# Peptides against a protein of PDB entry 3OGK: the designs that were tried, part 128

Target 1, 307 residues: chain A of PDB entry 3OGK
Amino acid sequence: ATPDRLSRRFPNLRSLKLKGKPRAAMFNLIPENWGGYVTPWVTEISNNLRQLKSVHFRRMIVSDLDLDRLAKARADDLETLKLDKCSGFTTDGLLSIVTHCRKIKTLLMEESSFSEKDGKWLHELAQHNTSLEVLNFYMTEFAKISPKDLETIARNCRSLVSVKVGDFEILELVGFFKAAANLEEFCGGSLNEDIGMPEKYMNLVFPRKLCRLGLSYMGPNEMPILFPFAAQIRKLDLLYALLETEDHCTLIQKCPNLEVLETRNVIGDRGLEVLAQYCKQLKRLRIERGADEQGMEDEEGLVSQRG

## One batch from the design tools (peptide; made by RFdiffusion4, then SolubleMPNN)

Design b1_p20_5_s4 (from b1_p20_5, 11 letters changed)
Fold by OpenDDE base, seed 3:
Structure b1_p20_5_s4 (fold): chain B 307 residues (1-307), chain A 20 residues (1-20)
Amino acid sequence: as target 1 above (307 residues)
Amino acid sequence: MEALREYLDKRRRERMTATR
């Protein structure tokens, strides 16, 4: 469909999702100009889609100019922006979005590639937004943003229910968790084992409503932090956890209300048996192949998985 | 543990770069 045809057919469109180039474009099989740029769509949105509240770009090229145009055109009417696996923008584009779209409820940049100039976009969001419900920059590389701004967002945005972040040290998010009283979902962070302080994370207090969780680099020593509320967990992302098969079994047994599990093949047949036994409400299971298999094939040598 | 972490980091990076 062309942008022009869309506006003529659906002048009152409230939600738009565009998908750009498939992964095959990465192999030079698809010309660079094949439907990948959001520019013509942003132009159409700006001119003709005056009721548009939700925009989702997936695998598209998005420039700062595109974001600026979108931001100015939709302003406080923009409730949702999802830059899902997009590229081509910088944090200046994000700054424009949060500056002009002060009532944005969902902001997603998950798996997007961008140039980071500064952390001003998150600071601006923290200073001016009170409407945010979903913030997701999972699987991104932000090095210049402050966990304090995330805490401020949690204090100011009472409807904040889902936050997915990059590699923040989880202890830097203590203030955030205390402030995020209505948070139901958290994904990301970084757990860093300290041999000298095995209980480093044991005093972490999670939001009372937290039921969807994915902590990066959670090992067996950190896993007990979930036990007090494990029965409340409905979704668990273990893709980037440092858990072995037995650890999976231990955790799964404590999560009888688990509906969604995402993990690696390290769960094994044993973990699947335990899952079937204890998680009767399971609706979705995702198992990714990990190097855990390559380690087993190369395990003709004593590479202890406990290293 | 460290090797697994490095592997997971690599996978994460590959996933993030696969959008370029």
Scores: peptide ipSAE 0.392, ipTM 0.894, DockQ to the pose 0.556; fails the geometry check
Fold by OpenDDE base, seed 4:
Structure b1_p20_5_s4 (fold): chain B 307 residues (1-307), chain A 20 residues (1-20)
Amino acid sequence: as target 1 above (307 residues)
Amino acid sequence: MEALREYLDKRRRERMTATR
């Protein structure tokens, strides 16, 4: 479909999702320009799609100019922007979005590749937004953003229900978790083991409604921090957890209401058995291959093709 | 644990860079 044909057919379009490059492009099998630039679509949005509230670009090239044009064209009418696995922009583009779209409810840039100039975009978002419900920059590399801005967002955005972040030290997010009273989903962060402080994370307090969780680098020593609310966990992302098969069994057994599990093959057949036994509400299971195969000679730690 | 962390970190980086 061309942008012009879309606007002619659907002048009252409220939600647009564009998909660019197929998964094969992730392997450099498809030219970088395949799937196209968002530019012609942003032009069409700006000119002809005046009711558009939700924009989702997936695997497209997005420039700062595109973001700036989109931001100015939609302003406070833009409720959702998802830059899903996009590239070509910098944090200046994000700054434009949050500056002009002050009522944005969903901002996603998960797995997007960008140039980070500064942390101003998150600061601006923190200073001016009170509408945010979903913030997702999971699997991104932000080194210049402040956990304090995230805390401010949590304090100011009472409807904030889902936050996915990069590699923030979890202890730096204590203030965020205290402020995010309605948070239901958290993903990301970084748990960093300190041999000298095994109880480093034991006093971590999570939001009371938290039921979808994925903590990066959570090991067996940190896993107990979930136990007080494990029964309310509905989604668990263990893809980047440092849990072995037995740890999976321990945690899964404590999550009887688990609906979605994402993990590595380290769960093993044993973990799958435990999952089947204790998680009767499971709707989705994702198992990825992990390095766990290289080192453990023990067949027990692998998900067999029979399982 | 450290080796696994390094591996997972590498995988995360690879996933993040694969979008480039």
Scores: peptide ipSAE 0.394, ipTM 0.893, DockQ to the pose 0.622
Fold by OpenDDE base, seed 5:
Structure b1_p20_5_s4 (fold): chain B 307 residues (1-307), chain A 20 residues (1-20)
Amino acid sequence: as target 1 above (307 residues)
Amino acid sequence: MEALREYLDKRRRERMTATR
């Protein structure tokens, strides 16, 4: 479908999701001739889609100009922006979004590639937004953003329930976790082993409602920090954890309410047995091949139990 | 553990760059 055809048919459209390179099975709403650029869609949004509050671009090329136009066109009416695996923008584009869309509830740029100019976008978000519910820049490379701005966001956004970040040192997020009283989901960060201080993370306090978690580089020494609330964990992302088979077994046994597990093949048959034994509410299991098996091709096994 | 971390780092970087 062309943007103009969409707006003519659905002038009151509130939510738009565009996929540039969908897998063959996904509804290709974007003509191949559009090269995956969002520009014509942003133009159409700006001119004709005045009720649009949610925008999701997946695997598309997004420029700063596109983001600026979108931001100005939708302003405080924009509640959701998802730049999912997008490219072509800089942090200036993000700054425009957060500057003009001060009531944004969901901001996602997971796995997007961009040029980082500064951390102003996160600072601006921290200074002016009180509506944020979901912030997701998981699997991104931000080096110029401040964990203090994340803490400020947590303090100011009472409805903040999900935060996914890049490689922040977890200890720098102590203030964030303390402030994020309603946080249910956290992914990312970086746990860094210190041979001289093996228990440096043992005093880490998580938000009381936290039930969906994925900590990067969590090893067996850090894993015990989850034990106090393991029974309330519903989702674990262990894809980037440094856990062996036995560590998986130990953790899984403590998570009887686990609904979603994402991990590597290191879980092994033993881990799967333990999972079946202890996690009766499991709905989704994702196992990726890791380095743990020398020589096997990257086959993603998605086991979905349709109950 | 270090080798695994390096592998995971590489994999993460590859995933982040695959969108270019």
Scores: peptide ipSAE 0.397, ipTM 0.894, DockQ to the pose 0.477
Fold by OpenDDE base, seed 2:
Structure b1_p20_5_s4 (fold): chain B 307 residues (1-307), chain A 20 residues (1-20)
Amino acid sequence: as target 1 above (307 residues)
Amino acid sequence: MEALREYLDKRRRERMTATR
């Protein structure tokens, strides 16, 4: 569909999701005329889609100018912006969005590629937004943003329920977790093992409603921090955990209400047996192939066709 | 564990850069 045809047919459109070409096509000299640029759609949104509250771009090229135009056109009427696996913008574009769209509830840039100029966008969001429910910059490379701004967002946004971040040291997020009283979902961060301080994370206090979790680089020494609330966990993302088969078995046994599990092949047939025994509410299971297959000769670390 | 961490970090970076 062309942008012009969309506005004529649906002038009262509230939600738009656009999908660009697969990532493999983005590495080639993208002809300027391919449907991967959001520019013609942003123009149409700005001119003719005045009731649009939710925008989701997936695998699109998005410029700072596109974001600025969108921000100014929709302002406080924009409730949701998802830049899912997008590219072509900088943090200046994000700054424009958070400056003009002060009532945004969902801001996502998961797996997007961008140029980072500064951390001002997160600071501006922290200073002015009180409506945020979902913040997701999981699988992104931010180095100039402050965990203190994330804490401020948690303090000011009482409806904040889901936060996914990049590689913050988890101990820098203690203030954030204390402030985020209604948080149900957290993904990302970084756990860093210290052989000299095995209890480095044992005093970490999570939000009381936390039930969807994915901690990056969580090993068997850190895993016990989940045990006090393991019974309330409904979703686990273990794709980037440093857990072996036996560690999976230990954790799964403590999560009887688990509905969604994402992990690597390291769970093995044994882990799947334990999962079937203890997790009767399981709805979704995702197993990705990991490097675990190349090095571990142990039959127990592989999911076979029998499991 | 370090080798696994490095591998996971590499895979994560590859996913993040695949949008470029």
Scores: peptide ipSAE 0.390, ipTM 0.893, DockQ to the pose 0.542

Design b1_p20_6_s1 (from b1_p20_6, 10 letters changed)
Fold by OpenDDE base, seed 3:
Structure b1_p20_6_s1 (fold): chain B 307 residues (1-307), chain A 20 residues (1-20)
Amino acid sequence: as target 1 above (307 residues)
Amino acid sequence: LRPAGERAKREEELNKKLAE
């Protein structure tokens, strides 16, 4: 489809999702004419798609200029922007989005690659937005943003239900969790083992409605922090947890209402058996192959292809 | 850097922590 055909056929389009890259293609191998750039689409949005409130770019090249044009064209009418596995922009582009789209509800940059100039975009979002429901910069590298701004967002955005972040130290997010009273989903952060303080995370208080969770680098020593609310967990992301097979079994047994599990092959056949036994509401299971597979000498740590 | 690169970085960090 071409941008012009889309606007002509659907002038009242409210939601647009564009996929620019075949899964196997590298960004540098996409010719300019292959629709990898959002520019022509942003132009069309600006001119002809005046009711568009949701934009999802997946695996596309997005410049700061594109973001600035989109931001100014849609302004407070833009409710959703998803830069899903995109590249080519900087935090200046993000700043433009949050500056002009003050009523944005969903902002996603998951797995996007960008140049980080400063943390102003998150600060601006914290200062002016009260509408945010979903914030997702999972699997990104932000070093210049402030946990305090995240806390401010939680305080000001009463409808905030899902937040996925990079490698914030979890203890720096205590204020955020306290403020995020309606938060249902949290992914990311960083749990850092301290041999001198093995219980440093035990006093963490999570939002009462939290039911979808993925804490990065959670090991067996930190896992007990989930036990008080494990029965209400419906989704677990254990892809980046430091749990062995037996740890998986322990946690899964405590999550009888689990609907979605994402984990590595370390769950093993044993973990799958436990999952089948205790998680009768399971709807989706994602098992990724991890580099840890080569180190696991124990046959139980591998999911066998049982025919 | 490529989106595939972000996953790779996270996996690398995971592997480092698993090795500790």
Scores: peptide ipSAE 0.312, ipTM 0.848, DockQ to the pose 0.450; fails the geometry check
Fold by OpenDDE base, seed 4:
Structure b1_p20_6_s1 (fold): chain B 307 residues (1-307), chain A 20 residues (1-20)
Amino acid sequence: as target 1 above (307 residues)
Amino acid sequence: LRPAGERAKREEELNKKLAE
């Protein structure tokens, strides 16, 4: 489809999702004429899609200029922006979005690649937004943003229910978790082992409504921090956890209300058996082949056709 | 920098931690 045909056909469009080419096609070359750039769409949005409140770009090229134009065109009418696996922009583009779209409810940059100039975009969001419900920059590389701004967002955005972040040290997010009283979902962070302080995370307090969780690099020593509320966990992301098969069994057994599990092959047939036994509400299971499978001699540590 | 690179970085970090 072309932007102009879309606007003519659907002038009152409220939600738009555009998907670029698969990553394999983008790896070697980004053709100019394959429709991977959002520019013509942003132009059309600005001119003709005046009721558009939700924009989702997936695997597309997005420039700062595109974001700036979109931001100014939709302003406070923009409620959702998802830059899903996009590239081509910098944090200046993000700054423009949060500066002009002060009532944005969903902001996603998950797996997007961008140039980080500063942390101003998150600071601006923290200073002015009170509408945010979903913030997701999971699997991104932000080194210049402040966890304090995330805390401020949690304090000011009382409808904040889902937050996914990069590799913040979890202890730096203590204030965030305390402020995020209505948070239901959290993914990311970084759990870091400390031989000198093996229990440094044991006093971590999570939001009371937290039920969808994925803590990065969570090992068996940190896993017990989930036990007090494991029964309320509905979604668990263990893709980047450091859990062995038995650890999976231990945790899964404590999550009888689990509906969604994402994990690596390390769960094994044994873990799947435990899952089937204890998680009767399971609706979705994702098992990825992890690098931890390399060198594994124990067949039980592998998901077989039996599992 | 490509979006696929972000996943690769995460996997690499995971592998490093698993090797520890």
Scores: peptide ipSAE 0.321, ipTM 0.852, DockQ to the pose 0.401; fails the geometry check
Fold by OpenDDE base, seed 2:
Structure b1_p20_6_s1 (fold): chain B 307 residues (1-307), chain A 20 residues (1-20)
Amino acid sequence: as target 1 above (307 residues)
Amino acid sequence: LRPAGERAKREEELNKKLAE
């Protein structure tokens, strides 16, 4: 479809999703430089799609100019922006979005590649937004943003229910978790082993409603932090956990209400057996081949066709 | 072909941590 045809056919369009790349398999093996430009679509949105409140670009090339145009055109009418696996923009583009779209509810940059100039976009969001429900920059590299701004967002956005972040040290998010009283989902962060402080995460307090979780680099030493609310967990993202087969068995056994599990092949047939035994509400299972397969000496860590 | 994008970077980081 062409942008001009879209607006003519659907002048009252409220939601637009554009895909620039074929659905990749579970593995992101598609080169970053492959994708369509959003520019002609943004032009059409700006001119003719005046009721558009939700925009989802998936695997598209998005420039700062595109984001600026979109931001100014939709302003407070924009409720959702998803830059899903996009590239071509900088944090200046994000700044424009949060500056002009002050009532945005969903902001996603998951797996997007961008140039980071500063952390102003998150600061601006923290200073002015009270509507945010979903913030997702999972699997991104932000080094210049402040966890304090994330805390401010949590304090000001009472409807904030889902936050996915990059590699923040999880201890820097203590204030965020305390403020995010209604948070149901958290993914990302970084758990970092400290030989001198093996229990440094044991006193981490999570939001009371947290039920969807994916902590990056969680190992068996950190896993016990989940045990107090494991029965509440409905979704686990263990793709980037440092759990072996037995660790999976231990955790899964404690999560009887688990509905969604995402993990690597390390779960093994044994883990799948435990999953079947204890997780009767399981709706979705995703098993990826992890790079850890090369290091697994134990055949039990491999999912067979029997599992 | 190496996985492309941010996922590939995370996988690389994961591998580093698994090797520790």
Scores: peptide ipSAE 0.297, ipTM 0.837, DockQ to the pose 0.587
Fold by OpenDDE base, seed 5:
Structure b1_p20_6_s1 (fold): chain B 307 residues (1-307), chain A 20 residues (1-20)
Amino acid sequence: as target 1 above (307 residues)
Amino acid sequence: LRPAGERAKREEELNKKLAE
């Protein structure tokens, strides 16, 4: 499809999803120069798609100029922007979006690659947005953003239900969790083992409605922080957890309402047995090969064709 | 096949943590 053809056929389009590079690009099977630039689409949006409120770019090249044009063209009418596995922009582009689109409800940059200039975009979002429902910069590298701004967002955005972040130290997010009273989903953060303080996370208080969770680098020592609300967990991402087979069994047993599980093959056949026994509402299971395959001492930790 | 991009970075970090 071409931008011009789209606008002519659908001048009242409200939602647009564009896909650039195919999934094979995730494995470096597609040349870097292959893929779609959003520029011609942004031009078309700006000129002819005046009712567009949702934009999803997947695996596309997006420049700061593109983001700036989009932001100014749609302004407060833009409710959703998803930069899904995109590249080519900097935090200046993000700043333009949040500056001009003050009623944005969903902002996603998951797995996008960008140049970070500063943390102003998150600060601006925190200062002016009260509409945000979904914030997702999972699997990104932001070093210049402030956890305090995330807390401010939580305080100001009463409809905030899903937040996925990069490698914030979880203890820096205590204020965020306290403020995010309606939060249902959280992914990311960073749990860091401290030999001198093995229980440093035991006093973490999570939002009462939290039911979809993926904490990065959670080990068996930290896992008990989930136990008070394990029965309400519906989605669990253990892909980046530091749990062994038996730890999986322990946690799974405590999550009888689990609907979605994502983990590594460390779960093993034993973990799958426990999962089948205790998680009767399971709808989706994702098991990835872990780099820890070579470190598995117990053959029971390997998922066989049996499971 | 190994993941590329941000996924590769995340996996590398995970592997580092697992090795600790």
Scores: peptide ipSAE 0.435, ipTM 0.887, DockQ to the pose 0.723

Design b1_p20_6_s2 (from b1_p20_6, 8 letters changed)
Fold by OpenDDE base, seed 1:
Structure b1_p20_6_s2 (fold): chain B 307 residues (1-307), chain A 20 residues (1-20)
Amino acid sequence: as target 1 above (307 residues)
Amino acid sequence: LRPAGQRAKRLERLDALLAE
């Protein structure tokens, strides 16, 4: 489809999802006229799709200019923006979005690559937004944003239910968790082992409704922080946890209501057996090959054709 | 003890996902 054909056929379109083609080459090897650029679509949105409130770009090239044009064109009518595995923009583009789209409910940059100039975009979001329901910059590398702004967002956005972040130290998010009373989903953060203070995370208080969780770098020493509400967990992302096969078994056994599990091959056949035994509500299982398999000699840490 | 280089491995995974 072309942008012009879309607007002619569906002038009252409210939601648009565009998917770029699978990457056959590095970005620098893709022709400029490749259909992976959002520019012609943003132009069409700005001119002809006046009821559009939800935009999802997946694997697209997005510039700051594109984001600025989109932001100004849709303004407070934009409720959802998902930059899913996109590239080509900076935090200036994000700043434009949050500045002009003050009623945005869903903002996603998951797995996008961008240039970080500052943390102003998150600060602006914190200062002006009260509508946010979903904030997702999982699998991104922000170093200049403030956990305090995240806390402010949680305090001001009472409908905030899902937050996925990069590698924030979890202890810096204590205020956020206390403020995010309605939070159901959290992914990301960073748990850092401290041999001198092994229980530094034991006093973490999670939101009472939390049921979808993925803590990065969680090891067996930190895992017990989940036990008080493990029976409440519906989705678990262990893709970047530092759990061995037996740790998986321990945790899975405590999650009888688990519906979605994402993990690495380290779960092993044993973990899959435990999963089948204790998690009767499981709907989706994602097992990725992990780099942690390098040098693993334990056969139990491998998923065979049995599982 | 945590396996060494896990953060680096995560970044490598991210890069791989973006390259696909």
Scores: peptide ipSAE 0.166, ipTM 0.717, DockQ to the pose 0.086
Fold by OpenDDE base, seed 3:
Structure b1_p20_6_s2 (fold): chain B 307 residues (1-307), chain A 20 residues (1-20)
Amino acid sequence: as target 1 above (307 residues)
Amino acid sequence: LRPAGQRAKRLERLDALLAE
C-alpha cells in the first residue's frame, strides 16, 4: 500500500503500523527509493491522517526531521509512538517528540539504533509528561540519561504500568521503584555482582503490582530477590539473565502463575520439564539460541530438537 | 548498525559476563 492510498481509504485512521524489510543490509546502503524510509508516510500523516494517535514503525529508517514533522503534526493527539528496531535518528528527534507530544502514553525505542547526543529528551519527558503508561527503550544504549528523570516520570505519571530500560544499575532505580506504585512490568537494568557484598540487592523493594519482569544480568545470587513475589509473576524475561539450568528450575518452581517465559536454550530439557510440571498457565514460550552453547557442554543445558 | 541487531550485541555482552 502507498501512503496516499491509505489516507484516501481511511481518512479517520487512528492507528498505523508500518513494517520495513528485514535488515539485510546496513541502513547506510539502502537506496532512498527503498520502502524502508518513513518520510513519505510522515508526510501523509501530517497532511491527511489528522486523527492518527498511534504510530508504530518497525525496522524502518527514521530521521530527526521525520520525528520533528510527526511531532509537530500530531502534537498532543499522538498517544503512541513505537520506534521498533528503527535507525537513522538521534536523541534530538526524541526530544522533539517529547517536547511537542506532551500527552504521549506509549513511547518505545526498543532495539533501535541511534546517535545519543544528550539526555535532554528524558529530562523533558520527566518535566512535562503526566500521561505515560509505557516507556520502553529496552536493548538500547543510552549513557547520558539520568535515573532521576526516570524517577520523576514515575512520580508524575500515575498510569505508568510498563517500563523497560537499558543498563541502569538497579540500585540507582530504588527511587524509581518506590515512585512507580502502579508499575506492572519492568525489564532491563543491570545487576552487578559484588563478591564482597553478596546481599547487595536483597533490600530492593519492587512495586507491589509487578508481575512482568526481566532483570538483566540477574544471577543465582540475585535471583532470591524475586522469591517474595514469585507467585504473582506472570511473565519472565530471562534472555539476559545469568542463570544456569538448575537456577531456571528453581525460579520456575516458584512461579506457578507464569504465562510467558522468554529465555535461552540454557533452560534445557530439564527446565522445560519443570516448566511443564509447575507452570500450568503457560501461554507462550520463547527460547533463543545463545552463544553460551559453546561453553555449556553439559547435555542438560541443551534443548533437544526432538523435545 | 550491526545486521544482527541490538539483541545480538546484548547477547555478546551476556556471553562475556558468563565467561567471567
Scores: peptide ipSAE 0.289, ipTM 0.835, DockQ to the pose 0.429; fails the geometry check
Fold by OpenDDE base, seed 2:
Formats: C-alpha cells, sequence, structure tokens
Structure b1_p20_6_s2 (fold): chain B 307 residues (1-307), chain A 20 residues (1-20)
C-alpha cells in the first residue's frame, strides 16, 4: 500500500501501524540505514490524516525531522506514539514530540537505536505531561536521563499504569515507586549484586497494584523481595534475570496466579513441571534460547520434549 | 539466531554477568 492510497480510502483513520521489512541481519550489528523510511507516511499524516491519534512504527527509519513534522501536525491530538525497534533519530526528535504533544498517553521506543544528546526530552515530559499512562523505553541505552524526572512523571500522571525502563539502579527509583501509586507493570532497572550488603534491596517498597514485573539482573539473593506480593503477580519477565532452575521453581511456586511467563531455557523440564503444578491460570509461555546455553551443564536446566 | 539489536547487547551483558 502507498500513503496516498491509504488517505484516499480512509481519510478518517485514527490508528496506523506500519511494519518495516524484517532486518535481514538480525545479528549483533543492525545498520542504521536498514528498513523503510517513515517520511512519506509522515507527509501523508500531516496533510491528509487529520483524525489520526495513534501511530506505531515498527522496524522503520525515523529522522528527527520526521518526528518534528509529526509532532507539529498532530500536536495534542496525538495520544499514542510507538517507535518499536526504529532507528535514525536522536533525543532531539523525542524532545519535539513531548514538547508539542502535551496530552500523549503512550510513548514507546522499546529496542530503538538512537543518538542520545541529552536528557531534556524526559525532563520536558515530566514538567508538562499529566496524561501519560504507558512509558516504555525498555532495552534502550539512555545514560543522560534522570530518575528524578521519572519520579515527577509518576507524581503528575495519576493514570500511569505501565513503565518499562533501561538499566536504572533500582535504589534510584525508590522515589518513583513511592509516587507511582497506580502502577501495575514495571520492567527493567538493574539489580546489582553486592556481596558486602546482601540485604540492600530488602526494604524496597513496590506499588501496591504491581502485578506485571520484569526486573533485570535479579538473582536469587534479590528474588525474596517479590515474595510478599508474589501471589498477585500475573506476568513475569525473567528473560534477563539471573535465576537458575531451582530459583525458577522457588519463585513459580509462589505465583499461583501467573498468566504470562517469559524466560530462558534455564527453567528446564523441572521448572516446567513446577509451572504446570502451581500455575493453573497460565495463558502464555515464552522460552527463549539464552546466550547461557553454552554454560548449561545440568541436563535439568534444559527444556526437552518431556515438558 | 541471536536476537538483533538491543536485545543482543543485553544478552551479552547477561552473559558477562553469568561468567562472573
Amino acid sequence: as target 1 above (307 residues)
Amino acid sequence: LRPAGQRAKRLERLDALLAE
């Protein structure tokens, strides 16, 4: 389909999702010039799709100019922007979006590759937005954004229910968690093992409604912080957790209401048996091959056809 | 096939942590 054909057929379109071509080299290095350009679509949106409030670009090339044009064209009518595995933009483009789209509810840039100039975009979002419901920059590499801005967002956006972030130290997010009273989903952060202070996370207070969780680098020493509310957990992302097979079994036994589990092969047949025994409401199971496959010496840590 | 892009980088970090 071409942009012009879309607008002629559906001038009142409210939601658009565009998927670029699969990245041929789904290897370590994705060229910045891989994928389709959003430019012709942004032009069409700006000129002819005046009711569009939701935009989802997946695996596309997006420039700062594209984002600026989109932001100015849709302004406060834009409620959802998802830059899913996109590339080609900088934080200047994000700044334009949050500056002009003051009522945005969903902002996603999960797995996108970009050039980071500063943390102004998150600061601007914190200073002016009160509508945000979903913020997702999971698996991104922001180094210049402030956890204080995230706290401010939580304080000002009372409908904030889902937040996925990069590798913030979890202790820096204490203020955020205290402010995010309605938060149901959190993914990311960084739990850093400290042999000299094994209990450094034990006093961490999570939002009371939290039920979808994926803490990065969580090991068996940190895992007990989940036990007080494990019964209310419905979704676990353990893909980037540092849990062994036995740890999986321990945690799964405490999550009888689990509906979605994402993990690696380390769960093993034993973990799958425990999952079947204790998690009767399970709807979706994703098991990915981890890079740790080479380190799995224990047969129990491998998923076979028995599971 | 390893996950592409940011997932690959994160898995590499995970591997490094598991190796420690």
Scores: peptide ipSAE 0.267, ipTM 0.828, DockQ to the pose 0.655
Fold by OpenDDE base, seed 5:
Structure b1_p20_6_s2 (fold): chain B 307 residues (1-307), chain A 20 residues (1-20)
Amino acid sequence: as target 1 above (307 residues)
Amino acid sequence: LRPAGQRAKRLERLDALLAE
């Protein structure tokens, strides 16, 4: 579809999702006429889609100018913005979005590539937003944002239910977890082993409603921090956990209400057997190949076609 | 091996996005 055809047919459109190029092609190699740029769509949104409140761009090129135009055109009417695997913008574009769209409920930048100029966008969001329900910059690298701003967001946004972040040290998020009383989902962070303080994470207090979880770099020594609430876990993201087959078996046995599991091939046939035995409510299973698993494919660490 | 592998995988995903 073209932007003009869409607006003519659906002038009262409230939700728009655009998918760009297949990931097999590099963004810089895509011809300008391939439809990978959001610019013509943003122009159409600004002029003709005046009821649009939800925008999802997937694998598209998005400039700061595009974000600025979108922000000013939709302002407080914009409830959802998802920049899913997008590129071409900087944190200046994000700043424009949060400055002008003060009632945004969902802000996603998962797996997007961008230039980080400063942490002002998150600070602005913390200072002015009280509507946020979902914040997701999972699989991104922000080095200039503050965990204190995330804590402020949790205190001010009482409907905040899902937060996915980059490589924050998990101990810097203690204040955030304490403030985020209604949080149901958390992904990201960074757990760092400390030989001198093996129990440094044992006193970590999670939100009481937390049931969807993915902690980055969680090893078997840190895994016990989940045991007090493992029975209420419904979704686990173990893609970036440092768990072996036996560790998977240990954790899975403690999660009888698990509905969604994402993990690597390291779970093995043994892990799948344990999963089938203990997780009777399982709805979705995603198994990816790990780069670290290319060498020692033992029978226990390899999922067969029967599994 | 495990920490380096997971970090590498995450970095590889990011690098792939940056290269595009």
Scores: peptide ipSAE 0.153, ipTM 0.699, DockQ to the pose 0.093

